# Peptides against a protein of PDB entry 3T7K: the designs that were tried, part 24

Target 1, 248 residues: chain A of PDB entry 3T7K
Amino acid sequence: KAEKILARFNELPNYDLKAVCTGCFHDGFNEVDIEILNQLGIKIFDNIKETDKLNCIFAPKILRTEKFLKSLSFEPLKFALKPEFIIDLLKQIHSKKDKLSQININLFDYEINGINESIISKTKLPTKVFERANIRCINLVNDIPGGVDTIGSVLKAHGIEKINVLRSKKCTFEDIIPNDVSKQENGGIFKYVLIVTKASQVKKFTKLINDRDKNETILIVEWNWCVESIFHLNVDFTSKKNVLYQKK

## One batch from the design tools (peptide; made by RFdiffusion4, then SolubleMPNN)

Design b1_p10_5_s4 (from b1_p10_5, 4 letters changed)
Fold by OpenDDE base, seed 3:
Structure b1_p10_5_s4 (fold): chain B 248 residues (1-248), chain A 10 residues (1-10)
Amino acid sequence: as target 1 above (248 residues)
Amino acid sequence: AKIDKELPDT
């Protein structure tokens, strides 16, 4: 059926998209539309797997979903597109009125606002955002909204190797892991990095660390600090935004 | 498909 629909076009574009969707297309696509998209070099996946070599995301805007956050870790992310690209494409293809010899839809017209060339270019870097920031091992409180598995998975996609889950009410100093990064010449390594949800946790962890390891560097942040770092594909250590405690 | 949940705004 798809072949018959596409036969009216003299030439078909190959968009070469391997994509996931977030915040759009909740009902999926019918079989014919999937076949049409496949013939145009557009393959949509349900979930993110490294083996699929995903290069695209469809979303109406920047979202704080697991898929959107992980898409910024693609190697590279080539395109971040609005769902209107697919909608307009399928609409043009299914239109019986236009004796269109060609599909005239440019994917560059459908870029997600706020995902610019600067962001896309950073996805071509050989390192991940937290790797570049010398953040390898973090401590994460177990009561974090969204769950430690989901948040941990996002953080790992962006170069955090080890996530230590802290039972905030029961943990001791011995439960806190150091950020084991070899001293590279250019400084700014925090020995203890923690993601917390409450001011009481800040007080607890700062006390535990300062009582046992008084002179060490500490970074305590909110989840939003991680999200902003991901959205910019850069860690800004000069910003106090979403930083709850910092000791250099 | 399940609606992707946005992670919390802290």
Scores: peptide ipSAE 0.538, ipTM 0.924, DockQ to the pose 0.861
Fold by OpenDDE base, seed 4:
Structure b1_p10_5_s4 (fold): chain B 248 residues (1-248), chain A 10 residues (1-10)
Amino acid sequence: as target 1 above (248 residues)
Amino acid sequence: AKIDKELPDT
């Protein structure tokens, strides 16, 4: 059926998209439309797997979903597109009226607002955002909204190698892991990096660390600090936004 | 299909 529909076009584009969708296409696509998209070099996957070499995200806007956040870790993210790309594409293909010899849809017309070439260019870097920031090992409180697995998965996608989950009420200093990164000359390395949810946790962890390891550097942030860092593919250590405690 | 949940705005 898809072949018959596409046979009216003299030339078919190959978009070479390996994509996931978030915040759109909840009902999926029918078999014919999936086949049409496949013939145009558009493959849509249900889940993110590294083996699939994903290069595209479909979303109506910047979203704080696991898929969207992880898409910024693609190597590279080639395109971040609005769902209207697929909608308009399928509309043109299914249209009986126009003897369209060619599909006339430009990917660049469907870019997600706020995902510019500067962001895309950073996904071509050989390092991940937290790797560039010298954040390798973090401590994450177990009561984080969204769950430690989801949050941890996003953080790992962005170059955090080790996530230590802290049982906030029961943890001691010995449960806190250091950020084991070799001192690079040009970047402030924090020995202890923690993601917390409550002011009481800030007080607890700052006390535990300062009482046992007084001269060490500490960074305590909210989840939003991580999200902003991901959305910009850059860690801004000059910003105090979403930083709960910092000791240099 | 499961709607992708947005992670919280903290």
Scores: peptide ipSAE 0.538, ipTM 0.923, DockQ to the pose 0.847
Fold by OpenDDE base, seed 2:
Structure b1_p10_5_s4 (fold): chain B 248 residues (1-248), chain A 10 residues (1-10)
Amino acid sequence: as target 1 above (248 residues)
Amino acid sequence: AKIDKELPDT
């Protein structure tokens, strides 16, 4: 059926998209539309797997979903597109009235607002955002909204190798792991990096660390610090936004 | 339909 529908076009584009969707297309696509999209070089996957070499995200806007946040870790993210790209494409293809010999849909007309070429270019870097920031090992409180598994999975996609989950009520100093990175000459390395949810945790962890490991560097942030770092594909250590405690 | 949840704004 898809072949018959596409036979009216003399030339078919190859968009070369391997995509996931977030905040759109919850009901999926029918078999014919999937076949059409596949013939146009558009493959849509249900889940993110590294083996699929995903290069595209469909979303109506910047979202704080696991899929959207992880899409910024694609190698590279080639396109971040609004769902209207697919909608308009399929509409044009199914239109019997248009004596169109060619599909005239430009990907660049459907870019998600706020995902610009500066962001896309950073996904071509050989390193991940937290790797570039010398953040390898973090401590994460167990009461984090969204859950430690989801949050941890996003952070790992962006170059954090080890996530230590802290039982905030029961943890001691010995439960806190250091950020084990080699001292590089040009980057401030925080020995202890923690993601927390409340001020009482800041007070607890700062005391535990300062009492047992005096004069060490500490970074305590909220989840929004990580999100902003991901959305910009850059860690700004000059900003105090979403930083709850910092000791250099 | 599987809806992707947005992670919380802290």
Scores: peptide ipSAE 0.540, ipTM 0.923, DockQ to the pose 0.879
Fold by OpenDDE base, seed 1:
Structure b1_p10_5_s4 (fold): chain B 248 residues (1-248), chain A 10 residues (1-10)
Amino acid sequence: as target 1 above (248 residues)
Amino acid sequence: AKIDKELPDT
């Protein structure tokens, strides 16, 4: 059925999109539209898998969903597009009136606001955002909203290798792991990196670390610090935004 | 389909 619909076009584009959707297309696509999209080189996946070599995300705007945050770790993210791209494409294909010899849809007209070429270009870097920031091992409190599995999965997608989950009420100094990075001469390496949710946790962890490992570098942040770092694909250590405690 | 939840703004 899709072949018959597409036969009216003399030339078909190959968009070469391997995409996930977030905040759109909750009902999915019908079989005919899936087949049409596949013939145009558009493959939509339900979940993110590294083996699928995903290069695209569909979303109405910047979202704080697991899929959206992970899409910024694609290698590279080629396109971040509004769902209107698919809607307009399918509308043009199903239109009987336009004796269109060609499909005239430009991907660049459907870019998600706030995901510019500067962000896209950073996804071509050989390193992940937290890797570039010398953050390899972190401590994460077990009571984090969104859950340690989801948050941990996003952080790992962006280059954090080890996530130590802290039981905030019962943990001791010995439960806190150091950020095991080679001493690069360039400043900005923190020995202890923690993601916390409450001021009481900041007080607890700062005391535990400072009492047992004096003069060490400490970075304690909230989840929004990670989100902002992901959205910019850059860690700004000069910013105090979303930083709860810092000792250099 | 399962709606993707936004992670909290905290």
Scores: peptide ipSAE 0.537, ipTM 0.923, DockQ to the pose 0.817

Design b1_p10_6_s1 (from b1_p10_6, 5 letters changed)
Fold by OpenDDE base, seed 1:
Structure b1_p10_6_s1 (fold): chain B 248 residues (1-248), chain A 10 residues (1-10)
Amino acid sequence: as target 1 above (248 residues)
Amino acid sequence: MKIDKELPDS
């Protein structure tokens, strides 16, 4: 059926999209539309797998979903597109009226607001955002909203190698892991990096660390610090936004 | 498809 529908076009684009969707297309696509999209070089996957070499995200806007946050770790993310791209494309293809010899849809007209070429270009860098920030090992409190698995998965996609989950009520100093990064001269390296949810945790962990390792550097942030770093594909250590405690 | 949930703001 798809072949018959597409046969009316003299030339078919190859968009070369390997995409996931978030915040859109919850009901999926019918078989004919999937076949049409596949013939146009658009492959939509249900889940993110590294082996699929995903290069595209469909979303109505910037979202704080796992898929959206992870899409910024694609190598590279080529396109971040509004769902209207697919809607308009399929609408044009199904239109009987227009003896259109060609599909007239420009991908650039469907860019997600706030995901510009500056962001896209950073996804071509050989390193991940937290890797560039000299953050490899973090401590994450077990009571984080969204769950340690989801949060941890996003952080790992962006270059965190090791996530130590802290049982906030029972943890001791010995449970806190150092950020094992070689001293680089020009970068603020924090020996202890922690993501916490409450002011009481800040007080607890700062005391534990300072009592046992008084001269060490500490960074305690909230989850939103990580999100902002991901959305910008840059860690700004000069910003106090979402930083709960910092000792240099 | 499963609806993707937004992770918390803070």
Scores: peptide ipSAE 0.520, ipTM 0.926, DockQ to the pose 0.807
Fold by OpenDDE base, seed 2:
Structure b1_p10_6_s1 (fold): chain B 248 residues (1-248), chain A 10 residues (1-10)
Amino acid sequence: as target 1 above (248 residues)
Amino acid sequence: MKIDKELPDS
């Protein structure tokens, strides 16, 4: 069926998209439309797998979904597109009007607002955002909204290798892991990095660390610090936004 | 498709 529909075009574009969708297309696509998209070099996957070499995200806007956050870790993310790209494309293809010689849809007209060339360019870097920030091992409180598994998977996609889950009510100093990064000359390395949810946790962890490991560097942030770092593909250590405690 | 939930704002 798709071949018959596409036969009216003299030339078909190859968009070379391997995509996931978030915040759109909840009902999926029919078999014919999937086949059409495949013939145009657009493959849509249900889930993110590293083996699929995903290069595109479809979303109506910047979202704080697991898929959207992880899409910024693609190598590279070539396109972040609004769902209207697919909608308009399929609409043109299904249009029974005159012999359209060519599909005239430009990907660049459908970019998600706020995902600019600067962000896209950073996805071509050989390192991940937290790797560049010298954050390898973090401590995450177990009561984090969204769950430690989901948050942990996002953080790992962005270069955090080890996530230590802290039982906030029961943890001791011995439960806190150091950020084991070799001293690189050009970056402030924090020995202890923690993601917390409450001011009481800040007080607890700062006390535990300062009492047992005096004069060490500490970074305590909220989840939004990670999200903002991901959305910008840059960690700004000069910003106090979403930083709950910092000791240099 | 499962509806993707936005992770909460902290």
Scores: peptide ipSAE 0.523, ipTM 0.928, DockQ to the pose 0.847
Fold by OpenDDE base, seed 3:
Order: structure tokens, then C-alpha cells, then sequence
Structure b1_p10_6_s1 (fold): chain B 248 residues (1-248), chain A 10 residues (1-10)
């Protein structure tokens, strides 16, 4: 059926998109539309797998979803597009009125606001955002909204190798892991990096660390610090935004 | 498709 619909076009574009969707297309696509998209070089996947070599995200805007956050870790992310790209494409293809010889849809007209070329270019870097920031091992409180598995998965996609989950009420100093990064010459390395949810945890962990490992470097942040770092594909250590405690 | 939930603001 798709082939018959597309036969009216003399030339078909190959968009070469391997995409996931977030915040759009909740009902999915019918079989015919999937076939049409496939013939145009657009493959939509339900889940993110490294083996699929995903290069595109469809979303109406920047979202704080697992898929959106992980899409910024694609190697590279080639396109971040609004769902209107697919909608307009399918509308043109299904239109009976116009003897359209060509599909006239430009990908660049459908870019997600706030995902610019500078962000896209950073996805071509050989390192991940937290790797570049010398953050390898973190401590994450177990009561984090969204759950430690989801948050941890996002953080790992962006170069954090080890996530230690802290039971905030029961943990001791011995439960806190150091950020084991080899001394690279020019970057301030925080020995202890923690993601927490409340001020009482800041007080607890700062006390535990300062009492047992005096004068060590500590970074305690909110989840929003990680999100902002991901959205910019850069860690700004000069910013105090979403930083709860910092000791250099 | 499952609704992809936004992770909450901290």
C-alpha cells in the first residue's frame, strides 16, 4: 500500500533518520505510515538501544524525559525535530490533490527550539559531558524523584561510570564513594560528588565527610544541576545554580 | 506507546 502511495513521486528523499519520540505520537503510527516513513529513510524506535545507532529525537520542545535526556548522548545526535515534520510529511504524501513531483520538506525548518548547532556539535565530541567534567563516580540518594534506576541510566548515558545509591537515613561515611578520577593536569576534581533532594541530606553528608575526611573537595548538587549540564552538554563549575554545597 | 514521563524538578 505504501509503495502505491509513494509511486506518484518521481524522487523520494532519504532522510537517514533513526529516531525515538518523546512527548508526541503516543498512539504510534499505523502500518502504512511506518512503511512510508521507512521508504523515506525514517525509522522510529520505541526504546533507546546503543546498537540501533540512533541519531534523531522527535519532541515538541525540550523535555525532561529519559528519552530526551539520553538523546543528547547520541553519537552524534544529528537532528532534534518537532513532530510537525512527520505530520506535514505524511499530510503531503497522503494528499490526493497535488501532483507533487517531489516532497518539499526541509528538516531544518522543524528544529526543536533551544537545540542549536552548538549543542549538536558537542554530541560529536569523543567524550561525554560528565566525563569531560571529571565526574566518574557519584553518590545518589535513594529517595530521588524519578527513581535511582531512571536517573542512574541517564547519568550513565552521559559518562558517569559508577553510581552509588545512598540510603539517606541509614548511610554512614563508609557508604560514600570517592570520585576516583586520575589527576588530569588542569581540572579541579571533586573527591566527593553527591546528588541529593533536601537540605537535611546536605547537612548530613557534609558533616560525615568533613568529620572523617577533612579538607577534601565536595560537590553536592540537585538533579536540576545534572539536567542543565545535559541540556547544555557542558558542566559550568562557575555557576551556583542548583549547587547546594561546594568545597574546593 | 507508554507516555514518557518527565522527570520532576528538584
Amino acid sequence: as target 1 above (248 residues)
Amino acid sequence: MKIDKELPDS
Scores: peptide ipSAE 0.520, ipTM 0.927, DockQ to the pose 0.847
Fold by OpenDDE base, seed 5:
Structure b1_p10_6_s1 (fold): chain B 248 residues (1-248), chain A 10 residues (1-10)
Amino acid sequence: as target 1 above (248 residues)
Amino acid sequence: MKIDKELPDS
């Protein structure tokens, strides 16, 4: 069926998209449309897998979904597109009126607002955002909204190698792992990095660390600090936004 | 497709 529909076009574009969707296309696509998209070099996957070499995300806007956050870790993210790209494309293809010899849909017209060339360019860097920030090992409280697995998966996608889950009520200093990074000459390295949810946790962990490992560098942040860092593909250590405690 | 939930705001 797809071949017959596409046969009316003299030339077919190859968009070379390997994509996931978030916040759109909840009902999926019919078999014919999937075949059409595949013939146009658009492959949509249900889940993010490294082996799929994903380069695109479809979303109506910037979202705080696992998929959207992880898409910014694609190597590279080539395109972040609104779902209207697919809608308009399929509409044009299924249109009986247009004796169009060519599909006239430019993917650049469908960029998600706020995902600009600066963001896209940073996805071409050889390092991940937290890797560049010298954050390799973090401590994550077990009561984090969204769950440690989902949050941890996003953080790992962005270069955090080790996530230590802290049982907030029972943890001791010995449960806190250091951010074991080689001293880079030019970067502020925090020995202890923690993601917490409550002010009481800040008080607890700062006390535990300062009592046992005096004068060490500490960074305690909210989840939003990570999200903002991901959305910008840059860690701004000068910003106090979403930083709960910092000791340099 | 599963509805992707936005991760909660902290």
Scores: peptide ipSAE 0.522, ipTM 0.928, DockQ to the pose 0.843

Design b1_p10_6_s2 (from b1_p10_6, 4 letters changed)
Fold by OpenDDE base, seed 2:
Structure b1_p10_6_s2 (fold): chain B 248 residues (1-248), chain A 10 residues (1-10)
Amino acid sequence: as target 1 above (248 residues)
Amino acid sequence: SNIDKELPDS
């Protein structure tokens, strides 16, 4: 029983982690270890649900998984930790030799490289990254690798409200939705935002839009543009990286 | 099983 194992410690930390795992712990944990972790205030969930108020991600590094990308939308993300935190913690707890009065593991020693306090601090903002960028409605091509549902779910987690899926071979101008954002004074708003996979799509959509809605602002990007924006929790409109077409 | 796969690099 977890209680018997933990009874040797005079004081137990409460880490207050509600976590998901990605790129680690695929086999899960045994019942005893789950109970131990729960007593230490560490709850691991299989899936992301808004109701669970998740605040932590376990991963070996920055990953482009759905879970990792969505973890950056947590409110807030308190910790992004390497799996070694759990491994070392359980190892210390199961160790019979150490008359350890206290568990001595610092969360900060297990931070994922590249997820620094600057990133963590942005998860405390009242807005999502794409919301701050005035991107509310986007067009997404149906042939996007990873699938429109997964990609769409990630984008929605980060503040995109409406995702219009374009059938790239059959779509017309009427199928393209505008980014319906009220003119805020200080931010460039693109009327049409599209995520595409091919140069032929850029050519098609630019023609369709320019022929029917002349002089409107257009942003056409790759999926990597979204990923980089999520990883930084900031949209950099000065960068041309992963931008396929831009008309201001 | 939600395959914990990295989304493709574009």
Scores: peptide ipSAE 0.457, ipTM 0.886, DockQ to the pose 0.683
Fold by OpenDDE base, seed 3:
Formats: C-alpha cells, structure tokens, sequence
Structure b1_p10_6_s2 (fold): chain B 248 residues (1-248), chain A 10 residues (1-10)
C-alpha cells in the first residue's frame, strides 16, 4: 500500500531520521504511514535505546519529559522538530489532488522553538553536560517526585555516573557519598552534590556534612537546576536559580 | 507509547 501511494513521486527524499516522540502522536501511526515514513528515511521508535543511534525528537515545544530531556544527550541530536513536519508530510503524500513530482517539505522549517544551533552543536561535544561540570557522583533523595529511577536515568544520560539514593528520614552522614572527581585544572569541584525536594532536607544534610566534614564544598539543588542545565547543555555555577545551598 | 508525562516542576 505504501509503495502504491509513493509511486506518484518521481523522487523521494531521504530524511535520515531516527526519532522518538513526546507530547505528540499519542495514538501512534497506522501501519501504512509507518511504512511511508520508513521509505522516506524516517524511523520512529517507542523508547530510547543507545543502540538505535537516535538523532531526532518530535515534540510541540520544549518539554520536561524523560524522552525530551534524554534527547538532548543524543550523539548528536541532529534535529528537534515539531510534529507538524510529519503531519504536513503525510498530508502531502496522501493528497490525491496534487500531481506532485516531488515532496516539497523541508525539515528545517519545523524546528522546535528554543532548540537552536548552539544547543545542537553542544550535543556534538565528546562529553556530557554534567561531566563537563565535574559532577560524577550525586546524592538523590528517595522521595523525589517522578521517581529515582526516571530522574536517575535522565541524569545518567547526561554524564552522571553514580547516583546514591538517600533515605531522607533515616540517612546519616555515612550514607552521603562524595563527588569523586580528580582535580582538573579549571575549576571548583563540589565534594558533595545533592538533589533534594524540601527545605527540611537542606537543613538536615547541611548539618550532617558540616558537623562531620566542616570545610568541604557542598552543592544542594532542586531538580529544576538539573533541568535548566540540560536545556542549556551547560551548568552555570554563577546562577543561584534552583540552588538551595552552596558552599565553595 | 508516545505518552510521556512531564517530570515535576520542583
């Protein structure tokens, strides 16, 4: 069926997209449309797997979804496109009226607002955002909304190697892990990095650390600090936004 | 599934 539909075109583009979708196409695609997209070099995956070498995301805008956040860790992310690209493409292909010799849809016209060339260029870097920031090991409270597995998976995709889950009510100083990074030439390494959800946790962890390891550097942030860092593919240590406690 | 929930705004 797909071949018959596409036979009216003299030349077919090859978009070379390996994509996931978020915040769009909730009902998926029918079999014919999947076949059409495949013939145009567009393959849509249900989930993110490293082996699939994903290079594209479809979303209506920047979203705080697991898929969107992880897409910024693709190597590289080539395209972040609005779903209208697929919609318009399929509409043109299914149109009986247009004796179109060619498909005239340019993917560059469908870029997601806020994902610019600067962001895309950073996905070509050999390092991940938190790796560049010298954040290797973090502490994460167990009561974080969204769950430690999902949050942890996003953070790992962006270069955090070790996530220590803290039982917020029961944890002691001995449960807190240091950020084990060898001193690189260029910057302040925080010995303790924590992601927390409540002011009470800030008070607890600052006390525990300062009582036992008084002179060490501490960074306590909200989840939003991580999200903003991911969206910019850069950690801004000069910003106090979403930082709950910082000791240099 | 293309259903993906936004992670919380902290």
Amino acid sequence: as target 1 above (248 residues)
Amino acid sequence: SNIDKELPDS
Scores: peptide ipSAE 0.486, ipTM 0.919, DockQ to the pose 0.716
Fold by OpenDDE base, seed 1:
Structure b1_p10_6_s2 (fold): chain B 248 residues (1-248), chain A 10 residues (1-10)
Amino acid sequence: as target 1 above (248 residues)
Amino acid sequence: SNIDKELPDS
């Protein structure tokens, strides 16, 4: 069926998209449309796997979903597109109008607002955003909204190697892991990095660390600090936004 | 279909 539909075009584009969807296409696609998309070099996956070499995300806007946040770790993310790209493409293909010589849909017309070329270009860097920021090992409180597995998975996709989950009510100083990074001469390495949810946790962890390991560098942030860093593919250590405690 | 939920704002 798809071949018959596509036979009316003299030339078919190859978009070379390996994509996931978030916040759109909840009902998926019918078999004919999947086949059409495949013939155009558009393959949509249900989940993110490194082996699939994903290069595209479909979403209506910037979202705080696991898939959207992880898409910014693709190597590279080539396209972040609105679902209207697929909708308009399929609409043109299913149109009974005269022999269209070519499909006339430009990917650049469907860019997600706020994902610009500056963001896309950073996905071509050889390092991940937290790797560039010298954040390798973090402490994460167990009561974080969204769950430690989901949050941890996003953070790992962006270069955090080790996530230590802290049981906030029972943890001691010995449960807190240092950020094991090579001493770079250039300032900005924090020995202790923590993601917390409550002011009481800030008070607890700052006391534990300062009482046992005096004069060490500490960074305590909210989850939104990580999200903003991901959305910009840059960690801004000059910003106090979403920083709960900082000791240099 | 797993509806992707937005992670909550902190």
Scores: peptide ipSAE 0.479, ipTM 0.912, DockQ to the pose 0.803
Fold by OpenDDE base, seed 4:
Structure b1_p10_6_s2 (fold): chain B 248 residues (1-248), chain A 10 residues (1-10)
Amino acid sequence: as target 1 above (248 residues)
Amino acid sequence: SNIDKELPDS
């Protein structure tokens, strides 16, 4: 059926998209439309796997979903597109009225607002955002909204190698792991990096660290600090936004 | 699924 539908076109584009969707296409696609998209070089996956070499995200806007956040770690993210790309594409293909010899849909017309070439260019870098920021090992409180698995998965996608989950009520200083990175000449390295949810946790962890490992560098942030860093593919250490405690 | 929950705003 898809072949018959596409036979009306003398030339078919190859978009070369390996994509996931978030915040759109909740009902998925029918078999015919999937086959049509496949013939146009558009493959949509249900989940993110590194082996699939994903290069595209479909979303109506910038979202704080696991898929969207992880899409910014693609190597590279080639396109971040609005779902209207697929909608308009399929509309043209299924249209019986248009004697269209070719599909006339340009990917660049469907870019997600706020994902510009500056962001896309950073996904071509050989390093991940937290790797560039010298954040390798972090401590994450176990009561974080969204869950440690989801949050941890996003952070790992962006270059954090080790996530230590802290049982906030029971943890001691010995449970806190250092951010074990080699001293680089040009960049602030924090020995202890923590993602927390409550002011009481800030008080607890700052006390534990300062009492046992005096004069060490500490960065305590909320989840939004990570999200902002991901959305910009850059860690701004000059900003105090979403930073709960910092000791240099 | 394509129905993804947004991670909470902190």
Scores: peptide ipSAE 0.485, ipTM 0.919, DockQ to the pose 0.718

